# Ledger of designs, part 21: peptides against a protein of PDB entry 5K2M

Target 1, 273 residues: chain A of PDB entry 5K2M
Amino acid sequence: MRIGITYTVLRREEMAIKERAGEFGEVVMLHEDDLLFPGNYDLDVVIIRNVSHFKALYTARLFESEGIPTVNSSRLIFEAGDKLFATLRLAGKVPVPEWKAALSEGGALRVPDSLGYPLVSKPVFGSWGRLLAKVNDRDSLEAVLEHRKWMKNPLYGIHYFQEFVEKPGRDIRSYVIGGEFVGAIYRYSNHWITNTARGGKAEPCSDPEVEELSVKAWEAFGEGALAIDIFESEKGLLVNEVNPNMEFKNAARVTGADMAGKLVEYAVEVAKT

## One batch from the design tools (peptide; aimed at target 1 T8 K18 V51)

Design b2_p14_2_s1 (made by RFdiffusion4, then SolubleMPNN; from b2_p14_2, 8 letters changed)
Fold by OpenDDE base, seed 5:
Structure b2_p14_2_s1 (fold): chain B 273 residues (1-273), chain A 14 residues (1-14)
Amino acid sequence: as target 1 above (273 residues)
Amino acid sequence: MSFKERFPKSYKLF
């Protein structure tokens, strides 16, 4: 078996994936600067580890065009990596924060009529809590919308909002790979954005309700490897978002779960189908 | 084109 691994930066995750993939066959580390298409690649599967969502999406689709399956697939990266498209998958299967989408400024200005304040404005794309805004009032909403008009990417004209969920100073990140729950962590933060990339503590989460909800959230997509962000709310557990380009170094360290091994095992299964 | 020429920043692990 020949396993490709595409990457932008050789992180702890990519090193662990490389190491575990070596147990199953020949490993080809593919830096994104070396990727030219059509390339006539001789690979059985490619694990997509490009840092950029769009780079990951296009890389996956380009390998798929050569008949090479990818983990994650371009379909999964597309659907799960867009917050609105992910919400559309999730909302029919699991509890999600209340949300609205608007396709114009005039539409966005009416969102509070349905959700009230405070709101969370999210871009449909992006990671690490970038361009998240807590919108407490009308003036703040107008300011966010005004700033979005001057952003060059047309995707910033897609207005996605959630209710503001009050959290107990933490959130949950779980990992589901090939439909198997692999593990979960609490991410602690004194900020309403709990992202561990901003210096949050991680602790193991062992909760059967989190496990069940995480699997159901994965089943909304039905393939691949997903990190799932879950909120503890007064309404119970809410699936906030999913990530098809997961970072797991902290979760693997804290839980002891072999997330890299599980990802490789799944990629080997995908290569055999 | 050799693997090294094709993937100058990449590597193969056997």
Scores: peptide ipSAE 0.034, ipTM 0.653, DockQ to the pose 0.075
OpenDDE base, seeds 1, 2, 3, 4: peptide ipSAE 0.000, 0.012, 0.015, 0.007; ipTM 0.394, 0.459, 0.465, 0.345; seed 2 fails the geometry check

Design b2_p14_2_s2 (made by RFdiffusion4, then SolubleMPNN; from b2_p14_2, 6 letters changed)
Fold by OpenDDE base, seed 2:
Structure b2_p14_2_s2 (fold): chain B 273 residues (1-273), chain A 14 residues (1-14)
Amino acid sequence: as target 1 above (273 residues)
Amino acid sequence: MEFVERYPKSYKVY
């Protein structure tokens, strides 16, 4: 078996994936600079680890066009990596924060009529809490909308809002690969954005309710490897978002779960189908 | 389109 691994940066995750993949076959590391299409790729499966959502999406689709399956698939990356599209999948299966989408400034200005304040403004794409804004009032909403007008990417004109969820100084990140719950962590932060990429601490989370909810959230998509972000709210657990391009270094470290191995095992299964 | 990558590009370690 020949396993490709596409990447932007060699992180601890990519190194762990490479090491585990080597136990199943020949490993071909493919930096973004190595990728040209169409090409003659002798690969049975490709694990997509490009940092950029869009680069990951296009890379997956390009390999699929060559008849090579990817983990994750371009379909999954597309649907899970867009916060609004992910919400559309999740909302039918699991509890999610209340949300509104608007396609204009005029529409966005009416969002508080339904959700009230405070709100969270999210771009539909982006990682590590970039361009998240807590919108406490009308003046703040107008400021966010004004800034969006001057942003070059038309996707910033898609206005996605959630209710602000009061969290207990932490959130949960769980991992589901091929429908199997692999593990979960608490991410602690003194900031309302609890992402560990902003200096948060990770601790293991062992909660049967989290496990059940995580599997249900994965089932909304029905394939691949997902990190699932869950909020502990006053009304119970809420699935905030999913990530088809997961970081797991901290989770693997604190839980001891073989996340890289599980990802490779799933990729090997995909290659055989 | 400014997609600000968080991480610098890393090259293959040969």
Scores: peptide ipSAE 0.020, ipTM 0.527, DockQ to the pose 0.116
OpenDDE base, seeds 1, 3, 4, 5: peptide ipSAE 0.014, 0.016, 0.008, 0.019; ipTM 0.491, 0.490, 0.466, 0.527; seed 4 fails the geometry check

Design b2_p14_2_s3 (made by RFdiffusion4, then SolubleMPNN; from b2_p14_2, 5 letters changed; failed a check: too like the target's own chain)
Amino acid sequence: MEFVEKRPKSYVVK

Design b2_p14_2_s4 (made by RFdiffusion4, then SolubleMPNN; from b2_p14_2, 5 letters changed)
Fold by OpenDDE base, seed 4:
Structure b2_p14_2_s4 (fold): chain B 273 residues (1-273), chain A 14 residues (1-14)
Amino acid sequence: as target 1 above (273 residues)
Amino acid sequence: MEFKEKFPKSYKVF
């Protein structure tokens, strides 16, 4: 078996995936600079670890066009990596924060009539809480919309809003791979944006309801490896978003879960199908 | 107030 691993930067995750993949076959590390298509790649499966959502999406689709399966698939990356498309999948299966989407500034200005204030403005793409805004009032909404208008990427013209969920100074990140719950962590932050990539503390989360909800959230997509962001709220647990380009170094360290091994095992299963 | 008291898991879809 020949296992490709595409990457932008060799992180702890990519090193762990490489190491574990070596137990199952030959490992071919593919930096973004090594990727040309059509390429006639001799690979049985490719693990997609490109940092950019769009680079990951296109890389997956390009390998699939050559008959090489990917983990994650281009379908999963597309649907899970877009916050609005992910919400559309999730909302039919699991509790999610109340949300609205608007396709114009004039539509976005009416979102508070339905959701009230405070709101959270989200881009449909992006990581590490980038371009998240807590919108407390009309003036803040107008400012966010004005800034979005001048952003060059047309996807910034897709206005996605959630209710502001009051959190207990933490959120949950869980990991589901191939439909199996692998583990979960609490991410602590005094900021309303909880993210361990910004220096937040992580602790193990051992909650059966988190496990069950995480599996149900994964089933909304039905394939691949997902990190799942869950809020603890006054309404109960809410699935906020999923990530098909999961970072797991902190979660693996804190839980002791073999996330890299589980990802490789799943990729090997995908290659045999 | 314990966390469980502040955030009851009361969502009807659980």
Scores: peptide ipSAE 0.016, ipTM 0.339, DockQ to the pose 0.012
OpenDDE base, seeds 1, 2, 3, 5: peptide ipSAE 0.006, 0.000, 0.012, 0.006; ipTM 0.377, 0.413, 0.400, 0.400

Design b2_p14_3 (made by RFdiffusion4)
Pose (drawn by RFdiffusion4):
Structure b2_p14_3 (pose): chain A 273 residues (1-273), chain P 14 residues (1-14)
Amino acid sequence: as target 1 above (273 residues)
Amino acid sequence: AEWEERAREDREAE
């Protein structure tokens, strides 16, 4: 059993994964510099841990082209990692915040007629709560659209919006791996953006409703290891997003759950074809 | 810069 781990830097998550994988077989640490294709790699499975979402997608696709299964797969990395594609997959399967998508500035200006104010603008490929905007009126919408327009990345031209959900000073992050619920936390902040990457704080979450909803959200994709974001609202729990390159150091510490171990166990199972 | 330095240190440690 040879288990590959692709990484950019060795965060706590990557170190814990490396250790758990060592109990099952030879660990082959693959920095981005070690990635060259086409190439001969002798691996039964690769755990994708690249920090760049896009580098993780392409390395997963490249290893798949060498006949080497990846966790997570290139398909899941793309579908789950893009807010719009993921919302299309979650819709009708679990409750989600109301959302709209537009393809131009003009189309985006009509979004408030459907969603109302306040609304949330966010990039389709983003993480860590970056470039999220709470838009309270037309002037703010025009300001966000003007800035998005001048940004170089054509992906900023895909305009994705959600109604603003009044959360109780926190949100929920849960983890489902291979269909098994493995844990959840609350992420608190005095700011409506609650990511731990922006200073949000982790506390244990033992709400049985989140466990069931989290499995249903995972079932919309039917594979892999997903970190799932959930909002509490006046209309019950809403699934906001899913994440295919999960961070969990605060979550594992707070809940005591072995998220790195469970990811590895799942990877060994996929390594057996 | 800090990321490049950290990556070099990690690779040397490995």

Design b2_p14_3_s1 (made by RFdiffusion4, then SolubleMPNN; from b2_p14_3, 11 letters changed)
Fold by OpenDDE base, seed 4:
Structure b2_p14_3_s1 (fold): chain B 273 residues (1-273), chain A 14 residues (1-14)
Amino acid sequence: as target 1 above (273 residues)
Amino acid sequence: DELELKKLLEKLLE
C-alpha cells in the first residue's frame, strides 16, 4: 500500500495522518511544490490536505485522471466545499438555516424581503469565517454588494445569504468519515462567528441527536470525510455547512477520537475498492 | 507588489 498525502503546510493534522498512514504502508508526502501533472504517480490512494479549496479540488481531480482515488474525491470537495452547492445537497436531507441565492446585485437587494434582517452574507468559498458579514440593515447590504463588485474572483458575484441564527454562544462541529460518526465538539465564542480558529474554546459534545443529524448530513453527499457545522437554534439543530478539508486537531485533542486514524483507514478502504 | 497580490489571492482562495 502506497499512500500519498498532499499538503500546503505540515500542520498537526498532517503529522498525525502521516504517522497513522505509516502503519498501513509506505507514505509519500507531497508538498504542493512537488506536484506536477501528468506525473505517473505510483500511489494506491491520495489523502488531500491542501489548504486551498481550489488547490485541493484540482489536485484531487488530477490524481483521479491518473486512476488514483483520493480522499476526499474531487466531486466531494467540489460539492461540499462550495457553501451553496453544499446547501443544495443538505437541504434535501437535514434542517438547514433559511437561505437565498442571488446572481446579481439587483436580485441580492430583494433577499431581505424573504429572509429579513439581520441576515448573513457568505462567499460560496472560503474558510474560518472569512468574508462572512452580519448584515443588519439596507446600508450594510449595499456596502457588502458594492465591495463584492470590486473583488477579482467572479465567484464573489454569487450572492449566498442565510438567516442570522441566534446561537447559545457556541456551535457544534462534528466529524463523519466513511459514514461513521467519529466525534463532535462544542466551539465556544462570544462572537457570532464561533470558529475555534479565531480563538474559541472547544469541549466534547456527546449528543445522540447530533450524531444522528451528522450522519444524515454526510449521507447527503454519500462519501468521504466531512466536518459538519451544526447550530443550536430555537428551531432545533440546523446544519450550517460542511468542510471537506477539515481541521481536527482541537477536536481530536478534546474528544480523544483518532480522527487521523479513521481518515487513513477510510483511505485504505478507498484504495481497495 | 505582484508577490503580495498573489499571496493575497491564494489566501482568499483558501
Scores: peptide ipSAE 0.015, ipTM 0.439, DockQ to the pose 0.058
OpenDDE base, seeds 1, 2, 3, 5: peptide ipSAE 0.014, 0.014, 0.014, 0.015; ipTM 0.501, 0.498, 0.514, 0.513; seeds 2, 5 fail the geometry check

Design b2_p14_3_s2 (made by RFdiffusion4, then SolubleMPNN; from b2_p14_3, 9 letters changed)
Fold by OpenDDE base, seed 1:
Structure b2_p14_3_s2 (fold): chain B 273 residues (1-273), chain A 14 residues (1-14)
Amino acid sequence: as target 1 above (273 residues)
Amino acid sequence: AALEAKKLAERLAE
């Protein structure tokens, strides 16, 4: 068994994945600078750990074009890594925050007519709460839309909005790998954007409702390894988003779950199919 | 779960 691991930065997650992969076979670490296609890669499977969503997506598709399966697949990265495409999958299976998509400024200005205020404006791509805006009124909406006009990437012209969900100073991040629930954490923050990458406190979450909902959210995609962000709302649990390029350092530390091992085990299973 | 979430929100707002 030859296991490739693509990466941008050797983080704690990539180190743990490398270590566990070594128990199953030969490990080939592939930094982004090492990747050139087409190439003659002798690998049974590749674990995708590129930091950039787009680099991860294209890397996965390039390996697949050479007959090498990836974890996650390019299909999963594409559908789960776009907030709008992920919502389209999730909305048919699990409760999600109310949302609207608009393809123009004129369309976006009508979103409050259906969702009201406050709103959350999200780019369809991006991580760590980048370019998230809480939109409390018309003036704020106009400001966000004006700024989007000056952004060079055409994907910023895709306007995705959610209702603002009042959270109890925390959210939930769960992990499902190969259809198995691995663990969950509470992420605490005094800011409406809860992100552990910004130094938030993490605690174990042991809730059977979270487990059931997390598995159902994963089943909307039907493959791979996903981190799932869940809100505790007055309406109950809501699946906010999923991440096909999950960080799990804090979750592994807090829960004691072997997330790296589960990811490698799943990759080995994929290699054998 | 929703009631617990509301109670927790109230505690964190204090």
Scores: peptide ipSAE 0.026, ipTM 0.656, DockQ to the pose 0.013
OpenDDE base, seeds 2, 3, 4, 5: peptide ipSAE 0.000, 0.000, 0.008, 0.014; ipTM 0.253, 0.304, 0.497, 0.492

Design b2_p14_3_s3 (made by RFdiffusion4, then SolubleMPNN; from b2_p14_3, 9 letters changed)
Fold by OpenDDE base, seed 3:
Parts: sequence; C-alpha cells; structure tokens
Structure b2_p14_3_s3 (fold): chain B 273 residues (1-273), chain A 14 residues (1-14)
Amino acid sequence: as target 1 above (273 residues)
Amino acid sequence: AALEALKAAERAAE
C-alpha cells in the first residue's frame, strides 16, 4: 500500500495523518511544489490536504485522471466546498437555515422581501468567515452589493444569503468519516461568527441528536470525510455548512477521537475498492 | 504564524 498525502503546510493534522498512514504502508508526502501533471504517480490512494479549496479540487481531479482514487474525491470537494452547492444537497435531507440565492444585484435587492432582516451575506467560497456580513437593513445591503461589483472574481457576483440565526454563544462542529460519526465539539465565541481560529474555546459535545443529524448530513453527499457545522437555534438544530477540507486538531485534542486514524482507515478502504 | 501563512495561501488561491 502506497499512500500519497498532498499538502500546502505541514500542520498538526498532516503530521498525525502521516504518522497513522505509516502503519498501513509507505507514505509519500507531496507538497504543492512537487505536483506536476500528467505524471507517473505510483500510489494506491491520495489523501488531499491542500489548504486552498480550488487547489484541493484540481489536485483531486488530476490524480483521478491518472486512475488514482482520492480522499476526498473531486466530486465531494466540488459539491461540499461551495456553500450554495452544499446547501442544495443538505436542504433535501436535513434542516438548514433559510436561504436565498440571486444572480444579479436587482435579484439580491428582493431577497429581504422573503427572508426579512437581519440577513447574512456569504460568498459561496472561502474559509475562516471571510467576507461574511450581517446585513441589518437596506442601506447595508446596498453597500455590500456595491462592494461586490468591484471584486475581481466573478463568483462574487453569485449572491448567497441566509437568515441570521441567533445562537447561544456557540456552534457545533461534528466529524463524519466514511459514514461513521467520529466526534463533535462546541465552539464558543462572543462574536456572531463562531470560529475556533479566532480564539474560541472548544468543549466536547456528546448529544445523540447531533450524532444522528451529522450522519444524515453526510448521507446527503454519500462519501468521504466531512466536518459539519451545526447551529443550535430556536427552531432546533440546523446544518449551516460542511467542510471537505477539515481541520481537526482542536476536536481531536478535546474529544480524544482518533480522527487522523479514521481518515487513514477510510483512505485504505477506498484504495481497496 | 502558521495560521496566517495558511490564510494567505487560501487567499492567494481564491
């Protein structure tokens, strides 16, 4: 068994994945600078750990074109890594925050007619809460739309909105790998954007309802390793988004779950299929 | 430092 691991930065996650992969076979670490296609890669499976969504997507598709399976697959990265495409999958299986998409400024200006205020404006791509805006009124909506016109990437012209969900000063991040629930954490923040990268505390989440909902959210995609972001709302649990390029160092530390081992075990099973 | 480098790499790839 030869296991490739593609990466941009060697993080705690990539170190743990490398260590666990070494128990199953030969490990080939592949920095982004090492990747050239078409190529003759002697690998049974590749674990995709590129930081960029687009680099991860294209890397996965390029290995697949050489007949090498990837974890995650390019299909999963494409569908789960776009907030709108992920919403389209999730909305048919699990409760999600109310959402609207518009393809023009004129369309976007009508979104409050159905969702009301406050709204959350999200780009369809991007991590770490970048370019999230709480839109409280018409003036704020017009300002966000005006700024989007001057952004160079045409994907900023895809207007994705959610209802603003009042949260109890935290959200939930769960992990499902190969259809198995691995663990969950609470992420605490005093800001409406809950992200552990902003210095929030993480605590274990042991809730059977979270476990069941997380598995159902994974089943909307039906493959791979996903981190799942869940809101505790007045309406109950809502699946906000999924991440096919998950960070797990804080979750592994807090829960004691062997997330790296579970990811490697899944990759080995994918290689055998 | 590693987090900022990561964020920069993500922004450069967007």
Scores: peptide ipSAE 0.017, ipTM 0.485, DockQ to the pose 0.115
OpenDDE base, seeds 1, 2, 4, 5: peptide ipSAE 0.015, 0.019, 0.016, 0.014; ipTM 0.526, 0.632, 0.482, 0.471; seed 2 fails the geometry check

Design b2_p14_3_s4 (made by RFdiffusion4, then SolubleMPNN; from b2_p14_3, 9 letters changed)
Fold by OpenDDE base, seed 3:
Structure b2_p14_3_s4 (fold): chain B 273 residues (1-273), chain A 14 residues (1-14)
Amino acid sequence: as target 1 above (273 residues)
Amino acid sequence: EELELLKELERELE
């Protein structure tokens, strides 16, 4: 078996995936600079680890066009990597924060009529809590919309909002690969944006309700490897978002789970299908 | 590594 691994930066995750993949067959590391299409790739499966959502999406689709399956698939990356599209999949299967989408400034100004204040403005793409805004009033909403008007990317004209969820100083990140729950962590922060990438503490999460909800959230997509972000709210657990290009170094360290191994095992099974 | 990740993430937003 020949396993490709596409990457932008050789992180701890990519090193672990490479090492584990070597136990199953020949590993071909493919930096973004090595990728040209159409190409003659002799690979049974490709693990997609490009940092960019769009580069990951297009890389996956390009390999699929050559008849080579990818983990994750371009379909999954497309649907899970966009916050609005992910919400559309999740909303019918699991509890999610209340949300609204608007396609114009005029539409966006009516969102508080439904969600009230405070609300959260999110771009449909991006990571690390970038461009998340807690909007407490009309003046703040107008300011956010004014700034969005001058952003160059047309995707900033897609206005996605959620209710503000009061959290107990933490959130949950779980991991589901091939439909199997692999593990979960608490991410602690004193800021309303909880992200370990900003210096937050991680602790293991052992909660059967989290496990059940995580699997159900994965089933909304029905394939691949997903990190799932869950809020602990007054209404119970809410699935906030999913990530088809997951970081797991902190979760692997804290839980001891072989996340890289589980990802490779899944990729091997995909190759055999 | 972190700097390269940040640069790539920033390019997505442009």
Scores: peptide ipSAE 0.030, ipTM 0.743, DockQ to the pose 0.063
OpenDDE base, seeds 1, 2, 4, 5: peptide ipSAE 0.018, 0.020, 0.023, 0.017; ipTM 0.605, 0.585, 0.680, 0.610; seed 5 fails the geometry check

Design b2_p14_4 (made by RFdiffusion4)
Pose (drawn by RFdiffusion4):
Structure b2_p14_4 (pose): chain A 273 residues (1-273), chain P 14 residues (1-14)
Amino acid sequence: as target 1 above (273 residues)
Amino acid sequence: SKEELFHEMAEEWF
């Protein structure tokens, strides 16, 4: 059993994964510098841990081209990692915040007629709560759209919006790996953006409703290891997003769950074809 | 070592 781990820097998550994988077989640490294709790699499975979402997608696709299964797969990395594609997959399967998509500035200006104010603008490929905007009126919408327009990345031209959900000073992050619920936390903040990457704080979450909803959200994709974001609202729990390159150091510490171990166990199972 | 260096970078950045 040879288990590959692709990484950019060795965060706590990558170190814990490397340790657990060592109990099952030879660990081959693959920094981005070690990645060259086409190439001969002798691996039964690769765990994708690249910090760049896009580098993780392409390395997963490249290893798949060498006949080497990846966790997560290139398909899941793309579908689950893009807010719009993921919302299309979650819709009708679990409750989600109301949302709209537009392809131009003009189309985006009509979004408030459907969603109302306040509304949330976010990039389709983003993480860590970056470039999220709470838009309370037309002037703010025009400001966000004007800035998006001048940004170089054509992906900023895909305008994705959600109604603003009044959360109770926190949100929920849960983890489902291979269909098994492995844990959840609350992420508190005085700010409506609650990511731990922006200073949000982790506490244990033992709500049985989140366990079931989290499995249903995972079932919309039917594979892999997913970190799932959930909002509490006046209309019950809403699935906001899913994440295919999960960070869990605060979550594992707070809940005591072995998220690195469960990811590895799942990877060994995929390594057996 | 190489791993120590990348770990220290990670501690600095994250």

Design b2_p14_4_s3 (made by RFdiffusion4, then SolubleMPNN; from b2_p14_4, 7 letters changed)
Fold by OpenDDE base, seed 2:
Structure b2_p14_4_s3 (fold): chain B 273 residues (1-273), chain A 14 residues (1-14)
Amino acid sequence: as target 1 above (273 residues)
Amino acid sequence: SEEEKLAELAEKLF
């Protein structure tokens, strides 16, 4: 078996994936600079670890066009990596924060009529809480909308809003790979954006409700490896978003779960299908 | 940090 691993930066995750993949076959590390299509890739499966959502999406689709399966698939990356498209999948299966989408400023200005204030403005793409705005009032909404007009990417004209969820100074990140729950962590932050990237503490989360909800959230997509971001709210657990290009170094360290091994095992299964 | 570098990289790569 020949396992490709595409990457932008050799992180702890990519190192762990490489190490585990070596137990199953020959490993071919493919930096973004090594990728040229069409190509003659002799690979049974490719693990997609490009940092960019769009580069990951296109890389997956390009390998698939050559008959090489990917983990994750381009379909999953597309559906899960867009916050709005992910919400559309999730909303029919699991509790999600109340949301609205608007395709114009005039539509966006009516969102508070349904969601009230405070609300959260999100770009449909992006990671690490980039361009998340807590919108407390009309003036703040107008400011966010004005700034969006001047953003270069047309996707910033897609207005996605959620209710502001009061969280207990933490959120949950769970991991489901091939339909199996692998583990979960609490991510602590004093900021309303709970991200470990900002120096937050991670702790193990052992909650059967989180496990059940995480599997159901994965079933909304029905394939691949997903990190699932869950909020603890007054309404109970809410699935906020999913990530088809997960970071797991903190979760693996804190839980002791072999997330890299589970990802490789799933990729090997995909290669055999 | 490594995470800050990744955030900066992700801003460039979106």
Scores: peptide ipSAE 0.028, ipTM 0.729, DockQ to the pose 0.083
OpenDDE base, seeds 1, 3, 4, 5: peptide ipSAE 0.022, 0.023, 0.019, 0.023; ipTM 0.668, 0.686, 0.642, 0.675

Design b2_p14_4_s4 (made by RFdiffusion4, then SolubleMPNN; from b2_p14_4, 7 letters changed)
Fold by OpenDDE base, seed 4:
Structure b2_p14_4_s4 (fold): chain B 273 residues (1-273), chain A 14 residues (1-14)
Amino acid sequence: as target 1 above (273 residues)
Amino acid sequence: SREEKLAELAEKLF
């Protein structure tokens, strides 16, 4: 078994994945600077750990074009890593925050007619709460839309909105790998954007409803390794988003779950299929 | 190393 690991930065997650992968076979670390295609990669599977969503997506697709399976697959990265496409998958399986999509400013200006205020403006791509805006009124909506016009990436012209969900000062991040629930954490924050990357505390989450919902959310995609962001709302649990390029250092530390091992085990399974 | 510094930076940014 030869296991590739693509990476941008050797984080704690990549170190843990490397270490666990070494128990199953030969590990080939592939920094982004080492990746040239087409190439003669002698690998049975590649674990995709590129930080950039697009780099991860294209890297996965490039390996797949050479007959090398990836974890995650380019399909999963594409569908789960886009907030709108992820919502389209999720909405048919699990409760999600109320959402609207618009393809023009004129369409976006009508979103409050359905969602009301406050609402959340999201880019369809991006991590760590980048370019999330709590839009409290018309003036704020107009400002967000105006700024989006001047962003060079045309994907910023895809207007994705959610209802603003009042959260109990935390959210839930769960992890499902190969359809198995691996663990979950609470992420505490005094800010409406809950993210442990922004100095939030993490605590274990042991809730059977979270486990069941997390598996159902994964089943909307039907493959790979996903981190799942869940809100505790007055309406119950809502699946906010999924991440096909999961960070798990805090979750692994807090839960004691072998997330790196489970990811490697799944990659080895994928290599054998 | 450069990688360690980048990892530390990533831990702060992400």
Scores: peptide ipSAE 0.028, ipTM 0.654, DockQ to the pose 0.430
OpenDDE base, seeds 1, 2, 3, 5: peptide ipSAE 0.023, 0.023, 0.027, 0.026; ipTM 0.639, 0.653, 0.646, 0.652; seeds 1, 3 fail the geometry check

Design b2_p14_5 (made by RFdiffusion4)
Pose (drawn by RFdiffusion4):
Structure b2_p14_5 (pose): chain A 273 residues (1-273), chain P 14 residues (1-14)
Amino acid sequence: as target 1 above (273 residues)
Amino acid sequence: AEEERDAKAREEYY
């Protein structure tokens, strides 16, 4: 059993994964410098841990082209990692915040007629709560759209919006791996953006409703290891987002759950075809 | 060696 781990830097998550994988077989640490294709790699499975979402997608696709299964797969990395594609997959399966998509500035200006104010603008490929905007009126919408327009990346031209959900000073992050719920936390902040990457704080979450909803959200994709974001609202729990390259150091510490071990166990199972 | 390589990678990355 040879288990590959692709990484950019060795965060706590990557170190814990490396250790757990060592109990099952030979660990082959693959920095981005070690990635060259086409190439001969002798691996039964690769755990994708690249920090760049896009580098993780392409390395997963490249290893798949060498006949080497990846966790997570290139398909899941793409579908789950893009807010719009992921919302299309979650819709009708679990409750989600109301959302709209527009393809131009003019189309985006009509979004408030459907969603109302306040509304949330976010990039389709983003993480760590970057470039999220709470838009309270037209002037703010025009400001966000004007700035998006001048940004180089054509992906900023895909305008994705959600109604603003009044959360109780926190949100929920849960983890489902291979269909098994493995844990959840609250992420608190005095700011409406609660990501731990922006200073949000983790506490254990033992709400049985989140466990069931988290499994249903995972079932919309039917594979892999997903970190799932959930909002509490006046209309019950809403699934906001899914994430295919999960961070969990604060979550594992707070809940005591072995998220790195469970990811590895799942990877060994996929390694058996 | 692994620690030195990671230190260099962290400097380049951050």

